# Ledger of designs, part 48: peptides against a protein of PDB entry 4X86

Target 1, 56 residues: chain A of PDB entry 4X86
Amino acid sequence: EGPQLLLSEAVSRAAKAAGARPLTSPESLSRDLEAPEVQESYRQQLRSDIQKRLQE

## One batch from the design tools (peptide; made by RFdiffusion4, then SolubleMPNN)

Design b2_p21_3_s3 (from b2_p21_3, 13 letters changed)
Fold by OpenDDE base, seed 1:
Structure b2_p21_3_s3 (fold): chain B 56 residues (1-56), chain A 21 residues (1-21)
Amino acid sequence: as target 1 above (56 residues)
Amino acid sequence: RAARLAELIALGESLARAQVQ
């Protein structure tokens, strides 16, 4: 449930905005982040973080 | 905002490393 927010896309945009470069490569990092289990972990973490922010 | 962006990057990289094991 909830909006689908792609971790790979979020990290890519964040990295670009910050001028940060992964140790490997942006492409390899994005590929790794597309793993279903990683994406699901991100979704859960994002939900948790948003809830915490709302409680502040 | 900058700190949040850095946090996203760190989180993403951490998750990527975790799935390697």
Scores: peptide ipSAE 0.136, ipTM 0.658, DockQ to the pose 0.084
Fold by OpenDDE base, seed 4:
Structure b2_p21_3_s3 (fold): chain B 56 residues (1-56), chain A 21 residues (1-21)
Amino acid sequence: as target 1 above (56 residues)
Amino acid sequence: RAARLAELIALGESLARAQVQ
């Protein structure tokens, strides 16, 4: 339930758009961002931010 | 729609930066 945008995917897309390369590797960064606690925090933040945008 | 997606991606970037700090 709620937003289902993966943080790892979002950051990957942003990195590609900016032409930025992580110091480690895109794969290592994505793996770190796929941690369940990180993804859950992102989901909650995303839901909150969407709600705020709807209020504006 | 594309602009909104870009904003959501930017939120992800901000969160990623916060995790590093």
Scores: peptide ipSAE 0.097, ipTM 0.604, DockQ to the pose 0.097
Fold by OpenDDE base, seed 5:
Structure b2_p21_3_s3 (fold): chain B 56 residues (1-56), chain A 21 residues (1-21)
Amino acid sequence: as target 1 above (56 residues)
Amino acid sequence: RAARLAELIALGESLARAQVQ
């Protein structure tokens, strides 16, 4: 239940669009972001952020 | 929109750092 956007994909696309360079290599960052624990944390944060915006 | 992209990147990197510890 809730948002199901993939963090790894979102960050990769954002970085590419912005021309931003991760502190580590893009490949290393993507690998870290694909961890299930990280994805779950992102989902929770995204849900929280959306809820805050809806209450503004 | 530009700020939103920066926020996504910052969030991703922050979560990655937290996972690696």
Scores: peptide ipSAE 0.135, ipTM 0.655, DockQ to the pose 0.103
Fold by OpenDDE base, seed 2:
Structure b2_p21_3_s3 (fold): chain B 56 residues (1-56), chain A 21 residues (1-21)
Amino acid sequence: as target 1 above (56 residues)
Amino acid sequence: RAARLAELIALGESLARAQVQ
């Protein structure tokens, strides 16, 4: 349970907004970020970060 | 805001690298 944001989409949008480019390619980075285990790790971290922000 | 965006990118790339290692 918790926020359900796609990491690949979030990073892609952030990269575009920041004018940043990955070393390999945006496409390869997106594929790596779409891995289920990576997405799950992000979900957990995102939840933790939000909780920390709320506690500040 | 720029720092937050950079952090998000770094987090994503770090997670990807962690899964490869």
Scores: peptide ipSAE 0.133, ipTM 0.653, DockQ to the pose 0.086

Design b2_p21_3_s4 (from b2_p21_3, 12 letters changed)
Fold by OpenDDE base, seed 1:
Structure b2_p21_3_s4 (fold): chain B 56 residues (1-56), chain A 21 residues (1-21)
Amino acid sequence: as target 1 above (56 residues)
Amino acid sequence: RRARLEALIALGESLARAQVQ
C-alpha cells in the first residue's frame, strides 16, 4: 500500500540532477539499489521519516 | 550486509537532499 517510490529511481534521478557520478556506473548502482531487501528497507525508512516530518 | 543496505539508503537520502536544496 502507498505510492511506489523506488530507491533506485530516486537515487538515479537525484544523482543525474546533481551531476554526481557513481564510482562504478549508474547502472551498477541502480542494480544494487533494486535489490528487494534494499527497496523494502527504503520503504520502511521513508514511511517512518514522513511520519516524523508530519509530526514536526 | 545490513550496514551496506543502510549505507546505500543513506546515500540515496543524501542525494535527495542535495537535489531539493
Scores: peptide ipSAE 0.108, ipTM 0.643, DockQ to the pose 0.288
Fold by OpenDDE base, seed 2:
Structure b2_p21_3_s4 (fold): chain B 56 residues (1-56), chain A 21 residues (1-21)
Amino acid sequence: as target 1 above (56 residues)
Amino acid sequence: RRARLEALIALGESLARAQVQ
């Protein structure tokens, strides 16, 4: 339950849209962002941020 | 390690905002 957005996918699309190139590689950045602990932290933060915005 | 995770998340969110703007 809650937001089910992938940070790695969001960043990948944003980087492509902006024409940004990571210092290492897009693949390396995606791999780092796909780490389970990173994704879980993002999910929790996103949920919290949305709730805060709705409560303003 | 916690700081690294937070930095990655912040970077991701920054890029997402840039995409929307």
Scores: peptide ipSAE 0.110, ipTM 0.650, DockQ to the pose 0.284
Fold by OpenDDE base, seed 4:
Structure b2_p21_3_s4 (fold): chain B 56 residues (1-56), chain A 21 residues (1-21)
Amino acid sequence: as target 1 above (56 residues)
Amino acid sequence: RRARLEALIALGESLARAQVQ
């Protein structure tokens, strides 16, 4: 439940937009960000942040 | 490692906000 946004995709887009290069490689970064534990943490944080934003 | 993760999440959150607006 909640918004279905992938951290890996979001960070990849942001990095490209900013012209930023990962220390290792875009592929390595994406792989790290696709880890289930990382994605779940992002989902929870995103949900929390959205709730806070709605309270503003 | 946690600090890096938090930074990445913040980056993602910023992009998410930009997409919603």
Scores: peptide ipSAE 0.113, ipTM 0.645, DockQ to the pose 0.313
Fold by OpenDDE base, seed 3:
Structure b2_p21_3_s4 (fold): chain B 56 residues (1-56), chain A 21 residues (1-21)
Amino acid sequence: as target 1 above (56 residues)
Amino acid sequence: RRARLEALIALGESLARAQVQ
């Protein structure tokens, strides 16, 4: 758990915590979020966000 | 679709920040 979470897993956990359901299905949403370009973008932004937080 | 992805990333970043603090 923590900053190592994949975007798909983070969103899935957030949705579950909020009791929210995707319009299509959890599986379809996960598939979309597991796309390499999407995950890579998230990884880069997450890294940047954490680095900024550490320097604050 | 881009707006949805941006929102999801923002949500993920918020979750990450919550874990770091």
Scores: peptide ipSAE 0.103, ipTM 0.627, DockQ to the pose 0.429

Design b2_p21_4_s1 (from b2_p21_4, 12 letters changed)
Fold by OpenDDE base, seed 1:
Formats: C-alpha cells, sequence, structure tokens
Structure b2_p21_4_s1 (fold): chain B 56 residues (1-56), chain A 21 residues (1-21)
C-alpha cells in the first residue's frame, strides 16, 4: 500500500554512509527500530521536516 | 514535541550501539 518510510531503512543507509557498524545483533537492532511508537515518531518527524523545508 | 523527544531519545540510544570502522 504505497511506499513505506521505515526508520530501519534510514538508519541502515545512514550507517553505511558513515562507515558505521552495529555492536549488537542485527535482530536486536531491528527490534528497536521497528517499535511502533518509534516508527510513528519517525514518520511524524520526517513529515514535519519536509514541510519545514518547503516553507524555507 | 513529545513525539520529537521520543524519537530523539530512541535515536540517541541506537547511535550508542554503533561504531565507526
Amino acid sequence: as target 1 above (56 residues)
Amino acid sequence: SAAEARLAAALAAIEARFRRE
């Protein structure tokens, strides 16, 4: 149902770009990044940031 | 906002689990 903006994907891409690797298991990382409240906060933040940029 | 604070806290905790190669 349309493109999904995932915090997990954003973090993965950012980590790769920064040359960083997780010290904990990928599964543990995914669990934290996929928490519903965290994902929703990310969606809201991303939307807000885009809106702010459009107003600049 | 509360949502921003929740996200910031989550990201800070997550960032602490990463190391530069």
Scores: peptide ipSAE 0.369, ipTM 0.795, DockQ to the pose 0.797
Fold by OpenDDE base, seed 4:
Structure b2_p21_4_s1 (fold): chain B 56 residues (1-56), chain A 21 residues (1-21)
Amino acid sequence: as target 1 above (56 residues)
Amino acid sequence: SAAEARLAAALAAIEARFRRE
C-alpha cells in the first residue's frame, strides 16, 4: 500500500520538462536513482506530502 | 526527518549531474 511512484521516473520527467540531460552515463544515473534507501526515502516523502495536503 | 535529509542529499547530488540544453 501507499504511493508506488518511482524516483527514477519522477527525475526523468522533471529533466525532460526542464530540458536537462545527464552528464554521466544513464546506467550510473539509474543506479543512483534506483538505490533502495533513496527510493524508500522518496516513498516516505510522497506519503508525508500527501498526508500534509489532506490535512490542510 | 532523517528520511527527508537523505532524500534531499541524494537529489542535490543527482541535480549536479544534469545540464540544461
Scores: peptide ipSAE 0.373, ipTM 0.796, DockQ to the pose 0.823
Fold by OpenDDE base, seed 5:
Structure b2_p21_4_s1 (fold): chain B 56 residues (1-56), chain A 21 residues (1-21)
Amino acid sequence: as target 1 above (56 residues)
Amino acid sequence: SAAEARLAAALAAIEARFRRE
């Protein structure tokens, strides 16, 4: 339930949009981005942002 | 919030690992 977007995917999309590439391996970066605390924070913020938009 | 602060810090660190082409 709830948002299923991965932070790693969001970062990948943002990087592409900005024309940026990682200096380290994408795999290592993804592993770091998959840290439970970071992903949970992202999920919470995403949920909050969606809720705010639904109020508009 | 604490969650937002943690996320912001993580994203800032991540940004430093990228370079513009």
Scores: peptide ipSAE 0.372, ipTM 0.797, DockQ to the pose 0.839
Fold by OpenDDE base, seed 2:
Structure b2_p21_4_s1 (fold): chain B 56 residues (1-56), chain A 21 residues (1-21)
Amino acid sequence: as target 1 above (56 residues)
Amino acid sequence: SAAEARLAAALAAIEARFRRE
Protein backbone atom coordinates (compact mmCIF):
# COMPACT_ATOMS: atom_id res chain seq x y z
CA GLU B 1 0.00 0.00 0.00
CA GLY B 2 1.03 3.61 -0.54
CA PRO B 3 2.76 5.24 -3.50
CA GLN B 4 3.00 2.91 -6.47
CA LEU B 5 5.17 4.95 -8.85
CA LEU B 6 8.08 2.78 -9.92
CA LEU B 7 11.59 4.18 -9.68
CA SER B 8 12.20 3.04 -13.25
CA GLU B 9 9.32 5.18 -14.46
CA ALA B 10 10.42 8.14 -12.33
CA VAL B 11 13.96 7.98 -13.70
CA SER B 12 12.67 7.62 -17.25
CA ARG B 13 10.57 10.75 -16.88
CA ALA B 14 13.38 12.68 -15.19
CA ALA B 15 15.89 11.67 -17.85
CA LYS B 16 13.52 12.74 -20.61
CA ALA B 17 12.91 16.08 -18.92
CA ALA B 18 16.66 16.62 -18.54
CA GLY B 19 17.47 15.56 -22.09
CA ALA B 20 19.63 12.72 -20.85
CA ARG B 21 20.23 9.29 -22.38
CA PRO B 22 21.75 6.19 -20.82
CA LEU B 23 25.29 5.20 -21.74
CA THR B 24 24.45 1.54 -21.18
CA SER B 25 21.68 -0.59 -22.63
CA PRO B 26 18.11 0.18 -21.58
CA GLU B 27 17.79 -3.41 -20.41
CA SER B 28 20.76 -3.08 -18.08
CA LEU B 29 19.42 0.16 -16.69
CA SER B 30 15.95 -1.29 -16.18
CA ARG B 31 17.39 -4.26 -14.32
CA ASP B 32 19.18 -1.96 -11.90
CA LEU B 33 16.18 0.33 -11.46
CA GLU B 34 13.89 -2.61 -10.79
CA ALA B 35 16.04 -4.08 -8.03
CA PRO B 36 13.70 -4.78 -5.09
CA GLU B 37 15.83 -3.09 -2.44
CA VAL B 38 16.21 0.05 -4.55
CA GLN B 39 12.50 0.20 -5.33
CA GLU B 40 11.65 -0.29 -1.66
CA SER B 41 13.95 2.56 -0.66
CA TYR B 42 12.28 4.73 -3.28
CA ARG B 43 8.82 3.76 -2.04
CA GLN B 44 9.75 4.72 1.51
CA GLN B 45 11.23 8.02 0.38
CA LEU B 46 8.24 8.81 -1.78
CA ARG B 47 5.82 8.03 1.05
CA SER B 48 7.80 10.27 3.39
CA ASP B 49 7.96 13.09 0.86
CA ILE B 50 4.23 12.95 0.15
CA GLN B 51 3.42 13.01 3.85
CA LYS B 52 5.75 15.96 4.35
CA ARG B 53 4.13 17.86 1.49
CA LEU B 54 0.66 17.22 2.88
CA GLN B 55 1.77 18.76 6.16
CA GLU B 56 3.01 21.97 4.53
CA SER A 1 17.78 7.41 7.18
CA ALA A 2 19.45 4.25 5.97
CA ALA A 3 16.85 3.91 3.22
CA GLU A 4 17.48 7.48 2.06
CA ALA A 5 21.21 6.89 2.00
CA ARG A 6 20.79 3.69 0.01
CA LEU A 7 18.54 5.44 -2.48
CA ALA A 8 20.89 8.40 -2.83
CA ALA A 9 23.83 6.11 -3.51
CA ALA A 10 21.86 4.13 -6.07
CA LEU A 11 20.67 7.27 -7.84
CA ALA A 12 24.19 8.73 -7.90
CA ALA A 13 25.51 5.58 -9.54
CA ILE A 14 22.63 5.58 -12.03
CA GLU A 15 23.11 9.27 -12.85
CA ALA A 16 26.72 8.54 -13.76
CA ARG A 17 25.40 6.23 -16.48
CA PHE A 18 23.62 9.05 -18.30
CA ARG A 19 24.80 11.72 -20.72
CA ARG A 20 23.06 14.91 -21.71
CA GLU A 21 22.06 15.39 -25.31
Scores: peptide ipSAE 0.373, ipTM 0.796, DockQ to the pose 0.850

Design b2_p21_4_s2 (from b2_p21_4, 12 letters changed)
Fold by OpenDDE base, seed 1:
Structure b2_p21_4_s2 (fold): chain B 56 residues (1-56), chain A 21 residues (1-21)
Amino acid sequence: as target 1 above (56 residues)
Amino acid sequence: SPAAQRLQAALDAIAALFERE
């Protein structure tokens, strides 16, 4: 339950928008960001941040 | 929080994977 944005997708979108280039490749970056523990931390943080923003 | 700390560590590592501006 909650936001279902992948960290890999978020970083890829942000990098593209900023014109930032990974040292390796976008594909390699995406693979590295698919670790379950990292994704779960991102999900929790995203949920918390959204809640905080709504309270501002 | 521990989750935030883990994420921040990941973000720092991610930053190191990009070319310096």
Scores: peptide ipSAE 0.166, ipTM 0.637, DockQ to the pose 0.641
Fold by OpenDDE base, seed 2:
Structure b2_p21_4_s2 (fold): chain B 56 residues (1-56), chain A 21 residues (1-21)
Amino acid sequence: as target 1 above (56 residues)
Amino acid sequence: SPAAQRLQAALDAIAALFERE
């Protein structure tokens, strides 16, 4: 239930779309973004944003 | 939202991890 998009996936997609290259590596960045607390914060905000948009 | 602000700060930090266009 709720948003399924992972922050790591969202950033990966955005980076590819923008042609942006991580200073380290995509794998290193993804690892950092897969931290549970980071993902949870993103999930909460994403949920809130979706609900807000649905109400507009 | 404080949570939104924290997330934005994190996103800004993430952006700083990428090479400039």
Scores: peptide ipSAE 0.157, ipTM 0.628, DockQ to the pose 0.666
Fold by OpenDDE base, seed 3:
Structure b2_p21_4_s2 (fold): chain B 56 residues (1-56), chain A 21 residues (1-21)
Amino acid sequence: as target 1 above (56 residues)
Amino acid sequence: SPAAQRLQAALDAIAALFERE
């Protein structure tokens, strides 16, 4: 249960839409963003934000 | 909030990894 959006995917989509290019490489960026601690922090924050909005 | 601040810091760090448009 909870949000299914991955941080790495969200950033990749946003970057593509904006035409932004990583300084290193897309692969290196994805590797960093796929780190478990980074994804977990994002998931927790996203879940919290969604819950707050639903309660407004 | 601290959580919002942490997220913003992460987003800023991510932005710094991209070339300027």
Scores: peptide ipSAE 0.156, ipTM 0.620, DockQ to the pose 0.610
Fold by OpenDDE base, seed 5:
Structure b2_p21_4_s2 (fold): chain B 56 residues (1-56), chain A 21 residues (1-21)
Amino acid sequence: as target 1 above (56 residues)
Amino acid sequence: SPAAQRLQAALDAIAALFERE
């Protein structure tokens, strides 16, 4: 339940759209972005943003 | 928001992991 978008996936998509290339590898970057604290912060922010949009 | 601040710090760190355009 709740938002299912992962930060790692969001960053991957954004990087591709911007033509940005990680210094190491996309795989290594994605792995690092799966840190629970970072993902939880992203989830909370995403939920908050969605809630604000629904109130508009 | 504390969560937003933590996320922004992480995003800044992430940006530093990419090649400069």
Scores: peptide ipSAE 0.165, ipTM 0.640, DockQ to the pose 0.722

Design b2_p21_4_s3 (from b2_p21_4, 11 letters changed)
Fold by OpenDDE base, seed 3:
Structure b2_p21_4_s3 (fold): chain B 56 residues (1-56), chain A 21 residues (1-21)
Amino acid sequence: as target 1 above (56 residues)
Amino acid sequence: SPAAQRLQAALAAIAARFRRE
């Protein structure tokens, strides 16, 4: 039920694909990526985007 | 939406913390 990809995982995959590395500490980055509000916003947006795409 | 705005702001800040090797 709903999207299961976490923002942290999405960013990790995108960064790897682009050959990008964080300038800040991994711990600092993880803290921001795993913030509940950010993850929830991502979930909502992803769900909305998928639903819209399926309706096209 | 406020949620979308918060997400976009977070993504922008996160993106700025990366560099390509």
Scores: peptide ipSAE 0.439, ipTM 0.821, DockQ to the pose 0.759
Fold by OpenDDE base, seed 1:
Structure b2_p21_4_s3 (fold): chain B 56 residues (1-56), chain A 21 residues (1-21)
Amino acid sequence: as target 1 above (56 residues)
Amino acid sequence: SPAAQRLQAALAAIAARFRRE
């Protein structure tokens, strides 16, 4: 299974923390961030990053 | 990895859609 966090949620949180705002519509941004291949890549990367962190 | 490359490309493109307030 592994950790599940929507890339859209992660980006939103990161942007907020950085004081950044999107230049395009929220719908457009969400559509791009919710693309299946992007989300799957994010899931894999997140899992990999966590595993690497645990090895430190 | 190809998956990582796809993600990084997507993130780079998405980052360009933001500006700091």
Scores: peptide ipSAE 0.439, ipTM 0.822, DockQ to the pose 0.780
Fold by OpenDDE base, seed 5:
Structure b2_p21_4_s3 (fold): chain B 56 residues (1-56), chain A 21 residues (1-21)
Amino acid sequence: as target 1 above (56 residues)
Amino acid sequence: SPAAQRLQAALAAIAARFRRE
């Protein structure tokens, strides 16, 4: 449970918005972005950040 | 937290792989 936005999707959107392109292959980038541990950490931090913002 | 630290480390490595057009 919690936020379901994937880190890989978030980075893709952010890169597009910033006009940034990867220096490495999309496949290697995806491997790093989609690592389960990284995604879980992202979910936890995103949840925490949202909760903190709502409590302001 | 350890989880946040791991995330930030991953993001730093990922950010280093991008360039501005």
Scores: peptide ipSAE 0.441, ipTM 0.822, DockQ to the pose 0.757
Fold by OpenDDE base, seed 2:
Structure b2_p21_4_s3 (fold): chain B 56 residues (1-56), chain A 21 residues (1-21)
Amino acid sequence: as target 1 above (56 residues)
Amino acid sequence: SPAAQRLQAALAAIAARFRRE
């Protein structure tokens, strides 16, 4: 299966890099970011993007 | 891609919940 890249981790890093803070509770944000269908979509997109880069 | 569209929609909604300091 390999390492799992979490959308929640990606968003956290992006927010930090952008100097951004959530307007909602961290708990609600985490719940939304960790939703299975959202995470799966992220995984699929990352996989596609990585494959695309490898083909360049 | 439907998956990409779902992800984009989710990310847009999530991004709207942030503000810059």
Scores: peptide ipSAE 0.438, ipTM 0.823, DockQ to the pose 0.825

Design b2_p21_4_s4 (from b2_p21_4, 12 letters changed)
Fold by OpenDDE base, seed 3:
Structure b2_p21_4_s4 (fold): chain B 56 residues (1-56), chain A 21 residues (1-21)
Amino acid sequence: as target 1 above (56 residues)
Amino acid sequence: SAAAARLAAALAAIAALYERV
């Protein structure tokens, strides 16, 4: 169990905050970001980061 | 961790697909 945030959503938010635009279609990028192994790695990192912040 | 390394690699690849506006 852990935070259920989508990597695709996180990347979209980060890109907007940084004023960055994809050079390829948003659909192509979303497809790559939806890969299960990539999403799982993000979930694990996000959980770890939240735990670290709460312990500070 | 292996997961963190994979995520870092993915983020680096994603960054290469964006341009600053």
Scores: peptide ipSAE 0.061, ipTM 0.546, DockQ to the pose 0.833
Fold by OpenDDE base, seed 5:
Structure b2_p21_4_s4 (fold): chain B 56 residues (1-56), chain A 21 residues (1-21)
Amino acid sequence: as target 1 above (56 residues)
Amino acid sequence: SAAAARLAAALAAIAALYERV
């Protein structure tokens, strides 16, 4: 349950919006961002942030 | 939480890996 945004996709979109590029290869960064523990932490934080915004 | 701390660290590391074009 909850939003299923991939951290890798979110970072790619944010980087594009900021006009930033990785100093390393995009593929190397994607590999690190695809780690299950990192993705789960992102999901939890995203859920928490949405809940906080709804309570404002 | 430990997960939130790890995410914060990951986001900081990501920021350090990007250069502005």
Scores: peptide ipSAE 0.061, ipTM 0.545, DockQ to the pose 0.741
Fold by OpenDDE base, seed 4:
Structure b2_p21_4_s4 (fold): chain B 56 residues (1-56), chain A 21 residues (1-21)
Amino acid sequence: as target 1 above (56 residues)
Amino acid sequence: SAAAARLAAALAAIAALYERV
């Protein structure tokens, strides 16, 4: 439910904003970031962080 | 949580794979 915010997308955007480039291939990094357990942990953390911010 | 700690560690490791241009 809702828009899927991908960790891989978040990292790519953060890297771009910071003027950083990967030392390894972007494809290899994307593969690691797309691992289900990593993505799920990110989703949970993001949801938690948003909820906390809304309660502040 | 353990999951949050793992994510934080992963993000730190990812940051180490980038260089500033």
Scores: peptide ipSAE 0.060, ipTM 0.533, DockQ to the pose 0.765
Fold by OpenDDE base, seed 2:
Structure b2_p21_4_s4 (fold): chain B 56 residues (1-56), chain A 21 residues (1-21)
Amino acid sequence: as target 1 above (56 residues)
Amino acid sequence: SAAAARLAAALAAIAALYERV
């Protein structure tokens, strides 16, 4: 078990919050961010970051 | 790891592909 947020969704949310737009198509970027290996790396990093935050 | 490096590269690419409106 762990964070369920997809990297693609996280990036989309962050971009909207920052008022940023992609210079390429959002769909192309999302496709790249949805790659399983990228998502798994993100999940691991996010889990690690959460653990660090809980220790603060 | 290679996976961590890929994530870092992806995040760097994302930063380069976004601009503030």
Scores: peptide ipSAE 0.067, ipTM 0.554, DockQ to the pose 0.649

Design b2_p21_5_s1 (from b2_p21_5, 9 letters changed)
Fold by OpenDDE base, seed 1:
Structure b2_p21_5_s1 (fold): chain B 56 residues (1-56), chain A 21 residues (1-21)
Amino acid sequence: as target 1 above (56 residues)
Amino acid sequence: SARERLERLLTPILERHFGPA
């Protein structure tokens, strides 16, 4: 829920698709992924990917 | 690059929670 896809949500979806469970906990994983610098790096990657697609 | 920055931040998190690939 939000204006952009959260990295924590993306990883959660990928983990479910792979049948993977963290060694720690889903909550601790989400906490690490929700760090502002981590989320911003993800946003920038998404933006870059979209911009590259528009230029193809 | 954006990819490299994401990789540098994400890799240690994933390794901590899922182990090394």
Scores: peptide ipSAE 0.649, ipTM 0.901, DockQ to the pose 0.813
Fold by OpenDDE base, seed 4:
Structure b2_p21_5_s1 (fold): chain B 56 residues (1-56), chain A 21 residues (1-21)
Amino acid sequence: as target 1 above (56 residues)
Amino acid sequence: SARERLERLLTPILERHFGPA
């Protein structure tokens, strides 16, 4: 596992914490969340959010 | 923005798997 949290993992953890189950399947959800463009957008958001806070 | 890009990609996925917000 990489140093950065994967969106798929983040959503999985959030869903479990909320006791929520997808209408489809955990596997189907993970597959969609693991799409390169989706993961990259998540990484960029995390970086942007951190940078924003560091600038405050 | 980074937020908007993520939202545009994530929203349809979440709606598909968990229903509309």
Scores: peptide ipSAE 0.649, ipTM 0.901, DockQ to the pose 0.781
Fold by OpenDDE base, seed 2:
Structure b2_p21_5_s1 (fold): chain B 56 residues (1-56), chain A 21 residues (1-21)
Amino acid sequence: as target 1 above (56 residues)
Amino acid sequence: SARERLERLLTPILERHFGPA
């Protein structure tokens, strides 16, 4: 439901932009990044950053 | 902080897949 800002997607994009390949595999990396606690921590960090910018 | 929490969770994942910084 609704737009999703996934850490796995963000890291995938960053790796591609940097020409970096994981020692393991993109799939293995994504699996780890998609852990619920990891994704939630990412969402909270993004929210915090946006809130800070809006307050400035 | 939210940033520190993310770093604690993300760092070991990145190190596992990309090596140490």
Scores: peptide ipSAE 0.648, ipTM 0.902, DockQ to the pose 0.791
Fold by OpenDDE base, seed 3:
Structure b2_p21_5_s1 (fold): chain B 56 residues (1-56), chain A 21 residues (1-21)
Amino acid sequence: as target 1 above (56 residues)
Amino acid sequence: SARERLERLLTPILERHFGPA
C-alpha cells in the first residue's frame, strides 16, 4: 500500500510472472523482504533510477 | 551505491528462497 511498490510485492509479482515458487514459502520470503533495511534499500534504488532518468 | 546496497541485501535472501543463480 502507498504510492510506491514494496519490494516484497515486486518480487511476489515477478515470481508469479516467472512461474517460480520459493523453496520455503511465499510468507517466509515476504517476511525477509519486508525487513526495514531491505525495503529502504529498494526505495533508494528506485529513487536513484528515476533521478538518473530525469537527469538524462 | 544504491544498487550495490540493494544487491548485498537482496542476494542472500533470494539465494535462501530460490537457490543460487
Scores: peptide ipSAE 0.649, ipTM 0.902, DockQ to the pose 0.817

Design b2_p21_5_s2 (from b2_p21_5, 9 letters changed)
Fold by OpenDDE base, seed 1:
Structure b2_p21_5_s2 (fold): chain B 56 residues (1-56), chain A 21 residues (1-21)
Amino acid sequence: as target 1 above (56 residues)
Amino acid sequence: SAREELQRLLTPILERHFGPE
């Protein structure tokens, strides 16, 4: 756990809210989502969205 | 863009685990 939300955690929460279950397993999904390049792309998107909103 | 990069990486993962849209 850290100060920044992981993509894997965000997807987990979204799946729970939607009542969705993966075809594979929660563990397999998390493993893919925790790949460094995937997490970094998520962080960059969040940063971009926040910056845009602050500029409105 | 950041959005495009995330989409490019996330789409195949979601399709693998939840199926195509």
Scores: peptide ipSAE 0.635, ipTM 0.898, DockQ to the pose 0.820
Fold by OpenDDE base, seed 2:
Structure b2_p21_5_s2 (fold): chain B 56 residues (1-56), chain A 21 residues (1-21)
Amino acid sequence: as target 1 above (56 residues)
Amino acid sequence: SAREELQRLLTPILERHFGPE
């Protein structure tokens, strides 16, 4: 299908960069972030951000 | 908005796993 950025991956990288560790577990966090509605919302936000930048 | 929708979904997840704030 090609490269894609998942919210779970983005948050995992951000947490690592911040030195943050979840109260639960990285796996539990990723599972919640991988919910279809959450990922779709993220995709829409990414598209919106790109469109806004193209208009600038 | 797309941002607001994402925040509504993301906030409770982050609060659960990292605490409030």
Scores: peptide ipSAE 0.635, ipTM 0.897, DockQ to the pose 0.795
Fold by OpenDDE base, seed 4:
Structure b2_p21_5_s2 (fold): chain B 56 residues (1-56), chain A 21 residues (1-21)
Amino acid sequence: as target 1 above (56 residues)
Amino acid sequence: SAREELQRLLTPILERHFGPE
């Protein structure tokens, strides 16, 4: 695994932990979550959260 | 904000695959 987690992976892990199954399919969900704009938004949120903590 | 942007993108995806709320 790389230094950055994919949103799709994060959601998959969360869903598994919660015992939640999509109405569609894991593949369809992953495909949507892997959209570049979605992944980039996730990365930015993650970075923002870390930066916020570093400034505290 | 980064949070708002992620929420805007993620919400419809989650609603589509897991239902609303």
Scores: peptide ipSAE 0.635, ipTM 0.897, DockQ to the pose 0.805
Fold by OpenDDE base, seed 5:
Structure b2_p21_5_s2 (fold): chain B 56 residues (1-56), chain A 21 residues (1-21)
Amino acid sequence: as target 1 above (56 residues)
Amino acid sequence: SAREELQRLLTPILERHFGPE
């Protein structure tokens, strides 16, 4: 939840679109992707990418 | 960089769940 798409949800959608299924489980993958440091790094890159585009 | 940090954290997760590139 929140104003930004969670990394776990983004990866889930990408995997679905690619027809990819994890060797483990969707739940296990989501647990790893929902780690605070992982989500924060995702937010930071997204912010950085948007900022760069606005400067072009 | 932000990109490098995400890559550092995400790569081992994806490799664990989907295998290496």
Scores: peptide ipSAE 0.636, ipTM 0.898, DockQ to the pose 0.799

